# Peptides against a protein of PDB entry 3OGK: the designs that were tried, part 78

Target 1, 307 residues: chain A of PDB entry 3OGK
Amino acid sequence: ATPDRLSRRFPNLRSLKLKGKPRAAMFNLIPENWGGYVTPWVTEISNNLRQLKSVHFRRMIVSDLDLDRLAKARADDLETLKLDKCSGFTTDGLLSIVTHCRKIKTLLMEESSFSEKDGKWLHELAQHNTSLEVLNFYMTEFAKISPKDLETIARNCRSLVSVKVGDFEILELVGFFKAAANLEEFCGGSLNEDIGMPEKYMNLVFPRKLCRLGLSYMGPNEMPILFPFAAQIRKLDLLYALLETEDHCTLIQKCPNLEVLETRNVIGDRGLEVLAQYCKQLKRLRIERGADEQGMEDEEGLVSQRG

## One batch from the design tools (peptide; aimed at target 1 M26 F27 E111 R286)

Design b1_p29_6_s4 (made by RFdiffusion4, then SolubleMPNN; from b1_p29_6, 10 letters changed)
Fold by OpenDDE base, seed 5:
Order: C-alpha cells, then structure tokens, then sequence
Structure b1_p29_6_s4 (fold): chain B 307 residues (1-307), chain A 29 residues (1-29)
C-alpha cells in the first residue's frame, strides 16, 4: 500500500507495522537494495495519522530526519517505537525520539545498524522517562552508553519489565539488576571467562521476577548462576550462549517450567530427548543452524529429522 | 520446530573489566 492510501482508508490508525524486506532476505534470496525508506510514511504519519501510538519499522532505511519528524509529530502520544533491523540513522535520531517522546513505553532498536556519536540518548531517557516498560537494543553495537543510565532507568521506570541490551559487561549491571525490581525479561550482556576469577559472576543478584533470560557468551562455568532460579525460567535464549550438548542437557533438566527455548543445532538429538523428558510445558522450540563456518559445529550438535 | 539461518551480527564484545574494577564491584555485592 502507499502511505496516502493508508491514511485515507484508516485515518484513525493506532498501530502501524511496515516491512521493507521480506524474510527471504535472510536466505540471500533478494537483493540488498530491496529496503524501503520510511520518509514517505513518516510524512504521512505527521500529516494524517494523528492517533498513531505504535510504530514498527522492520528492515527499513530510517534517517535522523525521519526520527526527528516522527518524534515532533507524535510527541507524548508515541507509546511504541520499534526500529527492527533498520539502518541509516545515528544516535542523534534516538536522542530526538527520547527528548520529544517522554512517555514512550517501548523503545526497540534490535539488530539495527547505526552510527554511534555519543551516549546522550540513553542519558536523556534516564533523566526524563518514567513510563518505560520495554527497552530493547539487543544485538547492537553501543560503546558510548553508560550502565549507570540503565540503572537510573530501572529506578525511575517502575513498570520496566523487559530489557534487552548489547554487550554490557554483566558485572557493570549489578546496580541495574538491584534497581529493576519488576524485571521479568533480560537478554544480552557479555560474560567474560576469567581463569583468575572463576566465581566472579556467582554473587550476581537477579531480579526476583526474572523468568525470560538470554545471556550472551554464557559458558558452562557461568551457567550455574541460573540454577537458583532455573525452576522459574519460562523462556531461554541460548542462541549466543557457549554451551555444548551436555551443558544444554544440564540446564534443561533444571528448567521444568520452560515454555520457550531458542538455541542452535548444538542441542543435538540428545538435548531434544532431555527437553521432551523434563520440559512438559514447552510451547515453542526454535533451533538455528549455526553457520557452517562459525566453527561451533560440535559433531554431536546435529538435530536429525526426529526432532 | 522453527529452523532459521544464523543472523550473525558480530556482537561487539567490549574489553573485559580489569581485575581492580571487578574487585570494586564485588565489594558492593
């Protein structure tokens, strides 16, 4: 549909989701330049979609000017912005969003590619937002944002229930986890194995309601940090964990209430057997094929057609 | 079961904390 046709047909639209590339792009079945620009849609939102509260762009090109226009047009009426696998913006565009949309509840940049100028957008969000429920910049490359701003967000946003981050060192998030009393979901971070301090993560205190989890680079030595609350885990994201087949078996046995598992082929047929035995509430299983070149193919990590 | 291709966005792994920084954090735990 064209933007103008959408506004004429649905002038009272509250939620918009746009997809610039089909899922077939993930299989290299479409040209890279098949992405759409959001500019004509942002223009239409600004002029004619005055009741719009939720915007989701997936695999689109988004400029800082597009974000600034959207921010100013919707202001405190914008409750949800999702930049899902988008590109073309900088942290200045994010700063405009958080400056003008002070009542935003969901902010997502998952798998988006952008130019990082500074960490001001997260600082501004920390200083002025009290409404945030979902913050997600999972699989992004932020190097200039502060874990202290994330802690401030947790303190100020009492309804914060889901946070997904890039590569924060997990130890820098101690203050965040202490402040995030209502957090139910956490994904991302960075676990770094240290032979000199093998127990450095064992004293981490997680939020009491945490039940959806995915820690990046979690190996078998770090996995025990989950054991105190493994029985309350409902969703595990192990896509970026450094767990072998046996480690999967060990963890799965401790998660009898698991409803959603996302992992790689490394789970193997053995891990699937253990999953079927211990996880009777399982609703969704996602298995990604490791890239053949990623060297994480353990010989035992093949899921057969029996799974 | 859903099979998806790996979306390998290289996660920028930050430099690990120094031993001194870790010790400071652990003292607050």
Amino acid sequence: as target 1 above (307 residues)
Amino acid sequence: MELLPPEVNPLYKPAPLSEEEIEEILKEL
Scores: peptide ipSAE 0.093, ipTM 0.654, DockQ to the pose 0.171
OpenDDE base, seeds 1, 2, 3, 4: peptide ipSAE 0.016, 0.086, 0.081, 0.013; ipTM 0.336, 0.649, 0.647, 0.388

Design b1_p29_7 (made by RFdiffusion4)
Pose (drawn by RFdiffusion4):
Structure b1_p29_7 (pose): chain A 307 residues (1-307), chain P 29 residues (1-29)
Amino acid sequence: as target 1 above (307 residues)
Amino acid sequence: SLEELELLVEPTVATKKRYEEMTERREER
């Protein structure tokens, strides 16, 4: 339908969600220029959806111009913006929205592709934003943003509940973790072990409510930092973990309250057996395919009728 | 209690790119 039709039928929308490209686009089957331009929609938002407080674009093309218009038109009213698997914008667009939308509660860019010119957008949030509840740049290449800015955001945003990040060294986020007192969910970061520091981590202060998490590149040697509070973990994202079938069993075994698990097929039939009696409350399970070229990551990394 | 089950699901393009980095680190090790 045309944007005109949407605003005529529902002039007082508070929340809008638009999907663009077919689902196949998530698997590199759809041309990049196929469509899903968000622009006519943002123009319609400017003129006729004057009550809109939340926008979620999914698999759509979003330009800097379009986000500059959205930020100016909705300003302090924009409580939530989700750029979900979108493309076509840069850090100029992010900066525009974080400077004009001073009361953003939730900002999300998971799996989006954009050009990164600088890190001022995150710094701008750190300097002025107090209301942020959820910040999410989970699956994203950011090389110019400072972990100091993220820590500062945690110090200023009392209601921060959920943060998902890129390849920040976990050690650089120690300050962030102490400051994020109310943090219930964390995903991302980078656990980089060096033989030089056998106990490079073991001294992580995780927020005492963290119960939904996934640490990227987590190996068997760093896995134990989760044991002190594994009884509390309700959601686990081992999708980007570097741990073998045996290690999965040992960790899954310690999470009796786990309700959501996402993992690669390395979990193996053996891991599913463990999951079968320790985690009776399990509600959602996703086993993504792993490195399927040089053996199934190990000689148990195959799930079957047994699992 | 299981409400949703997905097995051997193909990863997204973004996930595939990260898996390539994970494979490189695994080989280095």

Design b1_p29_7_s1 (made by RFdiffusion4, then SolubleMPNN; from b1_p29_7, 13 letters changed)
Fold by OpenDDE base, seed 4:
Structure b1_p29_7_s1 (fold): chain B 307 residues (1-307), chain A 29 residues (1-29)
Amino acid sequence: as target 1 above (307 residues)
Amino acid sequence: MLEELELDVEPTTAQQKRLKKLEELRKKR
């Protein structure tokens, strides 16, 4: 499809999702520049798609100029922007979006590749947005953003229900969790083991409505922090948890209302058996092949066709 | 009833980086 044909056919389009690269590009099988630039689409959006509220670019090349044009063209009418596995922009582009689109509800840049200039975009978002419902920069590497801005967002955005972040130290997010009273989903962060302080996370207070969770680098020592609300957990992302097969079994048994599980092959056949036994509401299961499998001494951490 | 099953998925480049980090952390524990 071409941008011009789209606008002619659907002049009142409210939601647009563009996919620029095949899935294989994510595995470094296709050059990064393969696929589509969003530029011609942004031009068309700016000129002819005046009702557009939601934009989802998946595996597209997006420049700062593209983001700036989009931001100015849609302004407060833009409710959703998803830069899903995109590349080509910097944090200046993000700054333009949050500066001009002050009523944005969903901002996603999960697994996107960008150049980080500063943390101003998150600060600007924190200072001016009260509409945000979903913020997702999971699987990104921001080093210049402040967890205090995230806390401010939580305080000001009462409809904030889903937040996915990079490798913030979880203890730096204590204020965020306290402020995010309506948060239902959290993914990311970083749990860092401290030999001198094994219970450093035990006093962590999570939002009361939290039911979809994925804590990065959570090990068996940290896992008990979930036990007080394990019964209300509906989704677990354990893809980057430091849990072995037995740890999976322990946690799964405590989550009888689990609907979605994402984990690595380390769950094993035993973990799958426990899952089947205790999680009768399970709807979706993702098992990813982990690199850590090469270091496993036994086959217990492998999912076979028996499961 | 299980509605969606995704098995033996190869990790993306970003996921591979995260997995490497995970391995490093595991070795330190």
Scores: peptide ipSAE 0.297, ipTM 0.831, DockQ to the pose 0.820
OpenDDE base, seeds 1, 2, 3, 5: peptide ipSAE 0.299, 0.292, 0.292, 0.282; ipTM 0.828, 0.829, 0.822, 0.822; seed 1 fails the geometry check

Design b1_p29_7_s2 (made by RFdiffusion4, then SolubleMPNN; from b1_p29_7, 12 letters changed)
Fold by OpenDDE base, seed 1:
Structure b1_p29_7_s2 (fold): chain B 307 residues (1-307), chain A 29 residues (1-29)
Amino acid sequence: as target 1 above (307 residues)
Amino acid sequence: SLEELELNVEPTTAQQERLKKLEERRLKR
């Protein structure tokens, strides 16, 4: 469907999800000028889709101009913006969104590629937003944003329930976790092992309602920080954990209420057996191929067709 | 009962980069 056809057919559209085709498929089915860029869609949204409150762009090219136009067109009516695996914008575009869309509830830029100019967008969000429920810049690289702004967001946004971040040092997020009293989901951060300080993370206090978790670079030494609340964990993202097969088994046994697991092949057939044995509420399982498999061809950390 | 199983063989570019970082950290431990 073309943007113009969509608006004519659905003038009262409230939610729009546009999926760009994978690069290989984009060339065959979508004209180069139309299929990958959000610009025509943003134009149509701005002109004709006046009830649109939710926008999800997946694998599309998004410019700062596109974001600025969208922001100004929808303003406080925009509740959800998801830039899922998008590219072409900078933090200036994000700044425009948070400046004009002050009642945004969901802001996602997971796996998006962008140019980072400054951390002003997160600061602006912290200063003016009280509506945020979901913030997700997981799998992104921000170096200029402040953990203090994240803490401010947590303090001001009482409905904040899900936050996914890049590689923030987890200790810098202590204030955030203390402020985020209603947080149910956290993904990202960075656990950095210190041989000289093995208990570096043992005093971490997580939000009481936390039940969906994915800590990046969590190894077996850090894993015990989860044990006090492992029984309440419903979702684990172990894709970027430094856990071996046996570590997976140890953790899984402590999570009897696990509903969603995302991990790598390192879980192995043994981990899958343990999962089946201890996690009777499991609904979703995602297994990714990891780089660690190249060294584990003869090890237990492989998922076979039998697993 | 398991409702959804997802087996991914080809990670995204961002995933690949993060997996590389992960491996680098693993090797340093």
Scores: peptide ipSAE 0.340, ipTM 0.867, DockQ to the pose 0.608
OpenDDE base, seeds 2, 3, 4, 5: peptide ipSAE 0.329, 0.334, 0.336, 0.322; ipTM 0.863, 0.863, 0.866, 0.860; seed 5 fails the geometry check

Design b1_p29_7_s3 (made by RFdiffusion4, then SolubleMPNN; from b1_p29_7, 13 letters changed)
Fold by OpenDDE base, seed 1:
Structure b1_p29_7_s3 (fold): chain B 307 residues (1-307), chain A 29 residues (1-29)
Amino acid sequence: as target 1 above (307 residues)
Amino acid sequence: SLEELELNVEPTTAQQERLKKLEERKKLR
C-alpha cells in the first residue's frame, strides 16, 4: 500500500508498522521508487494520520529530518517509536524525538545503525520524561551516553518495566538497578571478567521483579549471580553469553519457570534435552547460528535435527 | 508445550559483529 492510500483508507489509524523487507524482498510491500526510505510515510503521518500514536519502522532508512518531522507532527501524542534495524539517522534525530515527544512510553532503536554525535538525547529524555515504560537500544553502539542518565530515567519513570542497553559496564548500572524498582526486563550491559577480582559482580543487586534478562558476555564465572532468582526467570537471552553447552545445562536446570529462551547452537542437543526436562513452561525457543560452529570440534555444541 | 521455534542460520550484520566480539572475548578467557 502507498502512504496516501493508507491515510485515505484509515484516517483514524493509531498504530503503523512498516516492515522493510530485506532489500531483495522490499519490492513487495514498498514501491521500488520509495526504496526503504520512511520519508514518504512520515510526510503522510504528518499531514493525514493525526491519531497515530505508535510508529514502528523495521529495516528502513530514517533520516534526522524524518525524525524531526515525525516528532513535531505527533509531539506528545506519540507513545511508541520503534526504529527496528533502521539506519540513516544520527543522535540529533533521537534528540528531536525526545525533545518533542515528552510522553513517549516506548522508545526502541534495537540493532539500528546510526552516527553518534553526543549523548544529549538520553540526557534530555532523563530530564523531561516520566512516562517511559520501555527503553531499548540493545545491540547498538553508544559511547557518549551516561549511565547516570539511565539512572535518572529509572528514578523518574515509575512505569519503567523493560530496559535493553548496549555495552555498558554492568557495575556502572548499579544505581540504575537500585532506582528501577519495577523493572521486569533487562538486556545488554557488559560483563568483563577480571582475573584479579573473581567476585567482581557477586554483589550486584537486581530489581526484585526482574524475570526477563540477557546479560552480554556472561560467562560461567558470572552466571551464579542469577542463581538467587533463577526460579523467577521467565525469559533468558543467552545469544551473547559466553556459556558453553554444560553451562547452559547448569543454568537451565535452575530455571524451571523459563518460558522463553534465546541462545546459540552451542546449547547443543544435550542442552535441548535438559531444557525439555526441566523447563515445562517453555513456550518459545530461538536458536541462532553462532561463530562457535567453526571452532567446535565437539559434537555436543551442535544442534541437530534430533534436538 | 513449545509454541514457537525459531532457527536462524543467518545473523544480521549487528549480530555478526557482536558474535565476533564474543569470539574475541572467548579467546581471552
Scores: peptide ipSAE 0.350, ipTM 0.871, DockQ to the pose 0.590
OpenDDE base, seeds 2, 3, 4, 5: peptide ipSAE 0.334, 0.343, 0.346, 0.332; ipTM 0.865, 0.863, 0.870, 0.864

Design b1_p29_7_s4 (made by RFdiffusion4, then SolubleMPNN; from b1_p29_7, 11 letters changed)
Fold by OpenDDE base, seed 1:
Structure b1_p29_7_s4 (fold): chain B 307 residues (1-307), chain A 29 residues (1-29)
Amino acid sequence: as target 1 above (307 residues)
Amino acid sequence: SLEELELNVEPTTAQQKRLEKLEELRKAR
């Protein structure tokens, strides 16, 4: 489909999802620019799609100019923006979005690549937004944003239910978790083992409604922090957890209400057996091949055709 | 019952970077 054709056919379109380059491009099998730029689409949105509330760009090239145009064109009518695995923009583009789209409910830039200029975009979002429900910059590399702004967002956005972040030290998010009373989903952060303080994270308090969780770099020493509410966990993202096969088994046994599991091959056939035994409500399973697979001495850490 | 199964053999570039970091951390522990 072409932008012009879309607007002519669907002038009252409220939701648009554009899928650019295929997954193969993410593996450098196809040129990175394949799938195209969002520019012609943004132009069409700005000119002809006056009722558009939701925009999802997946694997597209997005410039700051594109974001600025989109922001100004849709303003407070924009409720959802998802930059899913996109590239080509900077934090200036994000700043434009949050500046002009004051009532945005969903902002996603998961696994997008960008140039970080500053943390102003998150600060601006914190200062002016009260509508946010979903914030997701998981698997991104922000170094200039403040966890305090995230806390402010949690305080001001009472409908905030899902937050996925980069590698924030989890202890820096204590204030955020305290403020995010309605949070149901959290992914990201960074758990950093301290030999001198083995219980570094044991006093971490999570939001009471938290049921979807993915803590980055969580090892077996940190895993017990989940045990008090493991029974209410419905989704686990263990893709970037430091859990071995046995650790998986331990955790899975404590999550009888698990519906979604995302993990690596390290779960092994044994972990899958335990999963089948204890998680009768499981609906979705994602298994990725991990780098740790090559370093594993035990075949137990491998998923075979049996699993 | 299981409704969706996703098996990925090769990670994206971003995923690979995180996996590498993960491996480094694992070895350091």
Scores: peptide ipSAE 0.345, ipTM 0.857, DockQ to the pose 0.732
OpenDDE base, seeds 2, 3, 4, 5: peptide ipSAE 0.344, 0.342, 0.343, 0.343; ipTM 0.854, 0.857, 0.839, 0.852

Design b1_p29_8 (made by RFdiffusion4; failed a check: the pose's geometry)
Pose (drawn by RFdiffusion4):
Structure b1_p29_8 (pose): chain A 307 residues (1-307), chain P 29 residues (1-29)
Amino acid sequence: as target 1 above (307 residues)
Amino acid sequence: FPGEWEVEVEAGNKTKYRASASVSFTRLE
């Protein structure tokens, strides 16, 4: 339908969610220029959806121009913006929205592709934003943003509940973790072990409510930092973990309250067996396919009728 | 596991942030 039709039928929308490209686009089957331009919708928002406080674009093309317009038109009213698997914008668009939308509660760019010219957008949040509840750039290449800015955001945003990040060194986020007192969910970061520091981590202060998490590149040697509070973990994202079938069993075994598990097929039939009796409350399970070229990551990394 | 389950299977080309296939299980109320 045309944007005109939407605003005529529902002039007082508070919340809007638009999907663009077919789901096949998540698997590199759809041309990049196929469509899903968000611009006519932003123009319609400017003129006729004057009550909109939340926008979620999914698999759509979003330009800097169209985010500059959205930021100016909705300003302090924009409580939530989700750029979900979108493309076509840059850090100029992010900066525009974080400077004009001073009261953003939830900002999300998971799996989006954009050009990164600088890191001022994150710094701008750190300097002026107090209301942020959820910040999410989970699956994203950011090389110019400072972990100091993220820590500062945690110090200023009492209601920060959920943060998902890129390839920050976990050690650089120690300050962030101490400051994020109310943090219930963390995903991302980078666990980089060097033989030089056998106990490079073991001294992580995780927020005492963290119960939904996934540490990227987590190996067997760093896995134990989760054991002190594994009884509390309700959601686990081992999708980007570097741990073998045996290690999965040992960790899954310690999470009796786990309700959501996402993982690669390394979990193996053996891991599913463990999951079968320790985690009776499990509600959602996703087993993504792993490295399928040179053996199934190990000789147990196949799931079958047994699992 | 007791109860009813919804099962979804998806396949496609592998990408930077997505594997070539996945299997999802959702427990129904």

Design b1_p29_8_s1 (made by RFdiffusion4, then SolubleMPNN; from b1_p29_8, 12 letters changed; failed a check: the pose's geometry)
Amino acid sequence: FEGEWAVEEEEGKRTKYRSSGAVTYTRLP

Design b1_p29_8_s2 (made by RFdiffusion4, then SolubleMPNN; from b1_p29_8, 15 letters changed; failed a check: the pose's geometry)
Amino acid sequence: FEGEFEVRREEGERTKYHSSSAVTYVRLD

Design b1_p29_8_s3 (made by RFdiffusion4, then SolubleMPNN; from b1_p29_8, 15 letters changed; failed a check: the pose's geometry)
Amino acid sequence: LPGRFRVRRESGKRTKYRPSSAVTYERLE

Design b1_p29_8_s4 (made by RFdiffusion4, then SolubleMPNN; from b1_p29_8, 15 letters changed; failed a check: the pose's geometry)
Amino acid sequence: FEGEFLVRETSGKRTKYYSSSSVEYERLE

## One batch from the design tools (peptide; aimed at target 1 L239)

Design b1_p30_1 (made by RFdiffusion4; failed a check: the pose's geometry)
Pose (drawn by RFdiffusion4):
Structure b1_p30_1 (pose): chain A 307 residues (1-307), chain P 30 residues (1-30)
Amino acid sequence: as target 1 above (307 residues)
Amino acid sequence: EEEEEEEEELEEAEAEFETERANEMLEKAE
């Protein structure tokens, strides 16, 4: 339908969600220029959806111009913006929305592709934003943003509940973790072990409410930092973990309250067996395919009728 | 028949995509 039709039928929308490219685009089957331009929609939002406080674009093309218009037109009213698997913008667009939308409660860019010219957007949030509840750049290449800015955001945003990040060194986020007192969910970061520091981590202060998490590149040697509070973990994202079938069993075994598990097929039939009696409350399970080229990551990394 | 072929193509592409991503993750870990 045309944007005109949407605003005529529902002039007082508070929340809008638009999907563009077919689902196949998530698997590199759809041309990049196929469509899903968000622009006519943002123009319609400017003129006729004057009550809109939340926008979620999924698999759409979003330009800097379009986000500059959205930020100016909705400004302090934009409580939530989700750029979900979108493309076509840069850090100029992010900066525009974080400077004009001073009361953003939820900002999300998971799996989006954009050009990164600088890190001022995150710094701008750190300097002026107090209301942020969820910040999410989970699956994203950011090389110019400072972990210091993220820590500062945690110090200023009492209601920060959920943060998902890129390849920040976990050790650089120690200050962030102490400051994020209300943090219930954390995903991302980078656990980089060096033989030099056998106990490079073991001294992580995780927020005492963290119950939904996934630490990227987590190996067997760093896995134990979860044991002190594994009884509390309700959601686990081992999708980007570097741990073998045996290690999965040991960790899954310690999470009796786990309701959501996402993982690669390395979990193996053996891991599913463990999951089968320790985690009776499990509600959602997703077993993505792993490295399927040189053996199934190990000789148990195959799930079957047994699992 | 064409619909079944399209579903197969989609399943193959999904498997290739997730495999490539997992291999890149392992390369980055090196």

Design b1_p30_1_s1 (made by RFdiffusion4, then SolubleMPNN; from b1_p30_1, 14 letters changed; failed a check: the pose's geometry)
Amino acid sequence: MEKEEEERRLREAEREYYSKRAKELREKAL

Design b1_p30_1_s2 (made by RFdiffusion4, then SolubleMPNN; from b1_p30_1, 15 letters changed; failed a check: the pose's geometry)
Amino acid sequence: DEERRRREELERARRRAESERAIRLLEKAK

Design b1_p30_1_s3 (made by RFdiffusion4, then SolubleMPNN; from b1_p30_1, 15 letters changed)
Fold by OpenDDE base, seed 5:
Structure b1_p30_1_s3 (fold): chain B 307 residues (1-307), chain A 30 residues (1-30)
Amino acid sequence: as target 1 above (307 residues)
Amino acid sequence: EKEEEEKKKLEEAKEKYYSELAKKLLEKAK
């Protein structure tokens, strides 16, 4: 489909999802058959799609100018922006989005590649947004953003329910967790083992409603921090955890209400047996091949679905 | 060509991220 044909057919479109090189088509998916740039789509959105509230770009090239145009065109009407595995923009583009779209509820840039100029976008979001429900920059590399801004967001956005972040030291997020009273999902962060302080994470207090979790680099020494609320856990992302087979067994036994598990092949047949025994509500299982098992340097291209 | 370049940048960034993760996993597995 072309942008002009879309707007003519659906002038009152509220949600748009574009994919570069789409595999399967859904009702809300508009395949990109004429290039990977969002520019012509943003132009059409700006001119003719005045009711559009949700935009999802997947594997597309997005420039700062595109983001700026989109931001100004939709302003507070934009509720959802997902830059899913996109490239071509900088944090200036993100700044434009959060500056002009002050009522945004979902902001995602998971696995996107961008140039980081500063942390102003997160600061601006913290200063002016009270509507945010989902913030996701999982598997990104931000070095210039402040965990204090994340805390401010949690304090001001009372409907914040899902936050996925990059490699923040978890201890820097203590204030965030205290403020995020309604948080149900958290992924990312960085748990860093310290031989001199083996118990440094044991006093972490998680939000009361937390039930979907994926802590990066969580090892067996840190795993016990989940035990107080393990029965509440519905989803676990262990893809980036540092758990061995027996550690998986230990954790799984404590999560009888687990519905979704994502992990690596280190879980093994033993872990799968334990999973079947203790997790009767399991609905989805994803197992990937891990670098720790195969000695690979890159895990991006190595995915195995076993359930 | 520009599209290919940007796509390449994205793939390189992803590769870097996953490579760093893999290295950390391997180090912790020792």
Scores: peptide ipSAE 0.021, ipTM 0.606, DockQ to the pose 0.111
OpenDDE base, seeds 1, 2, 3, 4: peptide ipSAE 0.000, 0.000, 0.000, 0.000; ipTM 0.338, 0.324, 0.311, 0.233

Design b1_p30_1_s4 (made by RFdiffusion4, then SolubleMPNN; from b1_p30_1, 16 letters changed)
Fold by OpenDDE base, seed 5:
Structure b1_p30_1_s4 (fold): chain B 307 residues (1-307), chain A 30 residues (1-30)
Amino acid sequence: as target 1 above (307 residues)
Amino acid sequence: RRREEEERRLEEARREAESKEAIALREKAK
């Protein structure tokens, strides 16, 4: 479909989702730039889609100019922006979005590739937004943003329920967790093992309503921090955890109310048996092959045809 | 209603977890 045809057919469109390169493009089956640029769509949104409040771009090329145009065109009417696995923009584009769209509720940049100029976009968001419900820059690398701005967002946005971040040291997020009283979902961060301070994370206090969790680089030494609230966990993302098969078994046994598990092949047949035994409410299981597991054909942590 | 029910379920699950932890701590202190 062309942008022009969309607006003519649906002038009152409230939500738009565009997909760029399908997974098949990874196999060079589709020209690299086929429908990949959002520019024509942003132009159409700006001119003709006056009721649009939700925009989701997946695997699209997005420029700062595109973001600036979108921001100015929709302003406080924009409630949701998802840049899902997008590329081509910088943090200046994000700054434009948060400056002009002061009532945005969902902001997602998960797995997007961008050039980081500064941390001003998060600071601006912290200073002016009180509407945020979902903030997601999971699997991104921001080095210039401040955990203090994240804390300010938590204080000001009382409806904040889901936050996914990149590689913040988890101890820098203590203030954030204290402020985020209604937080239900957290993913990301970085747990860094310190041989000199084995109890480094034992005093970490999580939000009381937290039930969907994915801590990056969580090893067996850090895993016990979840035990006090493991019974309330409904979703676990262990894709980036540093847990072996036995560690998976230990954690799963403590999560009887688990509904969604995402993990790597390291869970093994043994972990799947434990999961079946203890997690009777499980609705979805996702097992991915770890990049490093291609070489470890010999370790016990393989899901066989039995699993 | 659905949110209140979900919050109640989460609170019940939390209380159960806290109870289990308290039991485990008492067993270690012995």
Scores: peptide ipSAE 0.007, ipTM 0.354, DockQ to the pose 0.015
OpenDDE base, seeds 1, 2, 3, 4: peptide ipSAE 0.006, 0.005, 0.000, 0.021; ipTM 0.387, 0.338, 0.372, 0.469; seeds 1, 3, 4 fail the geometry check

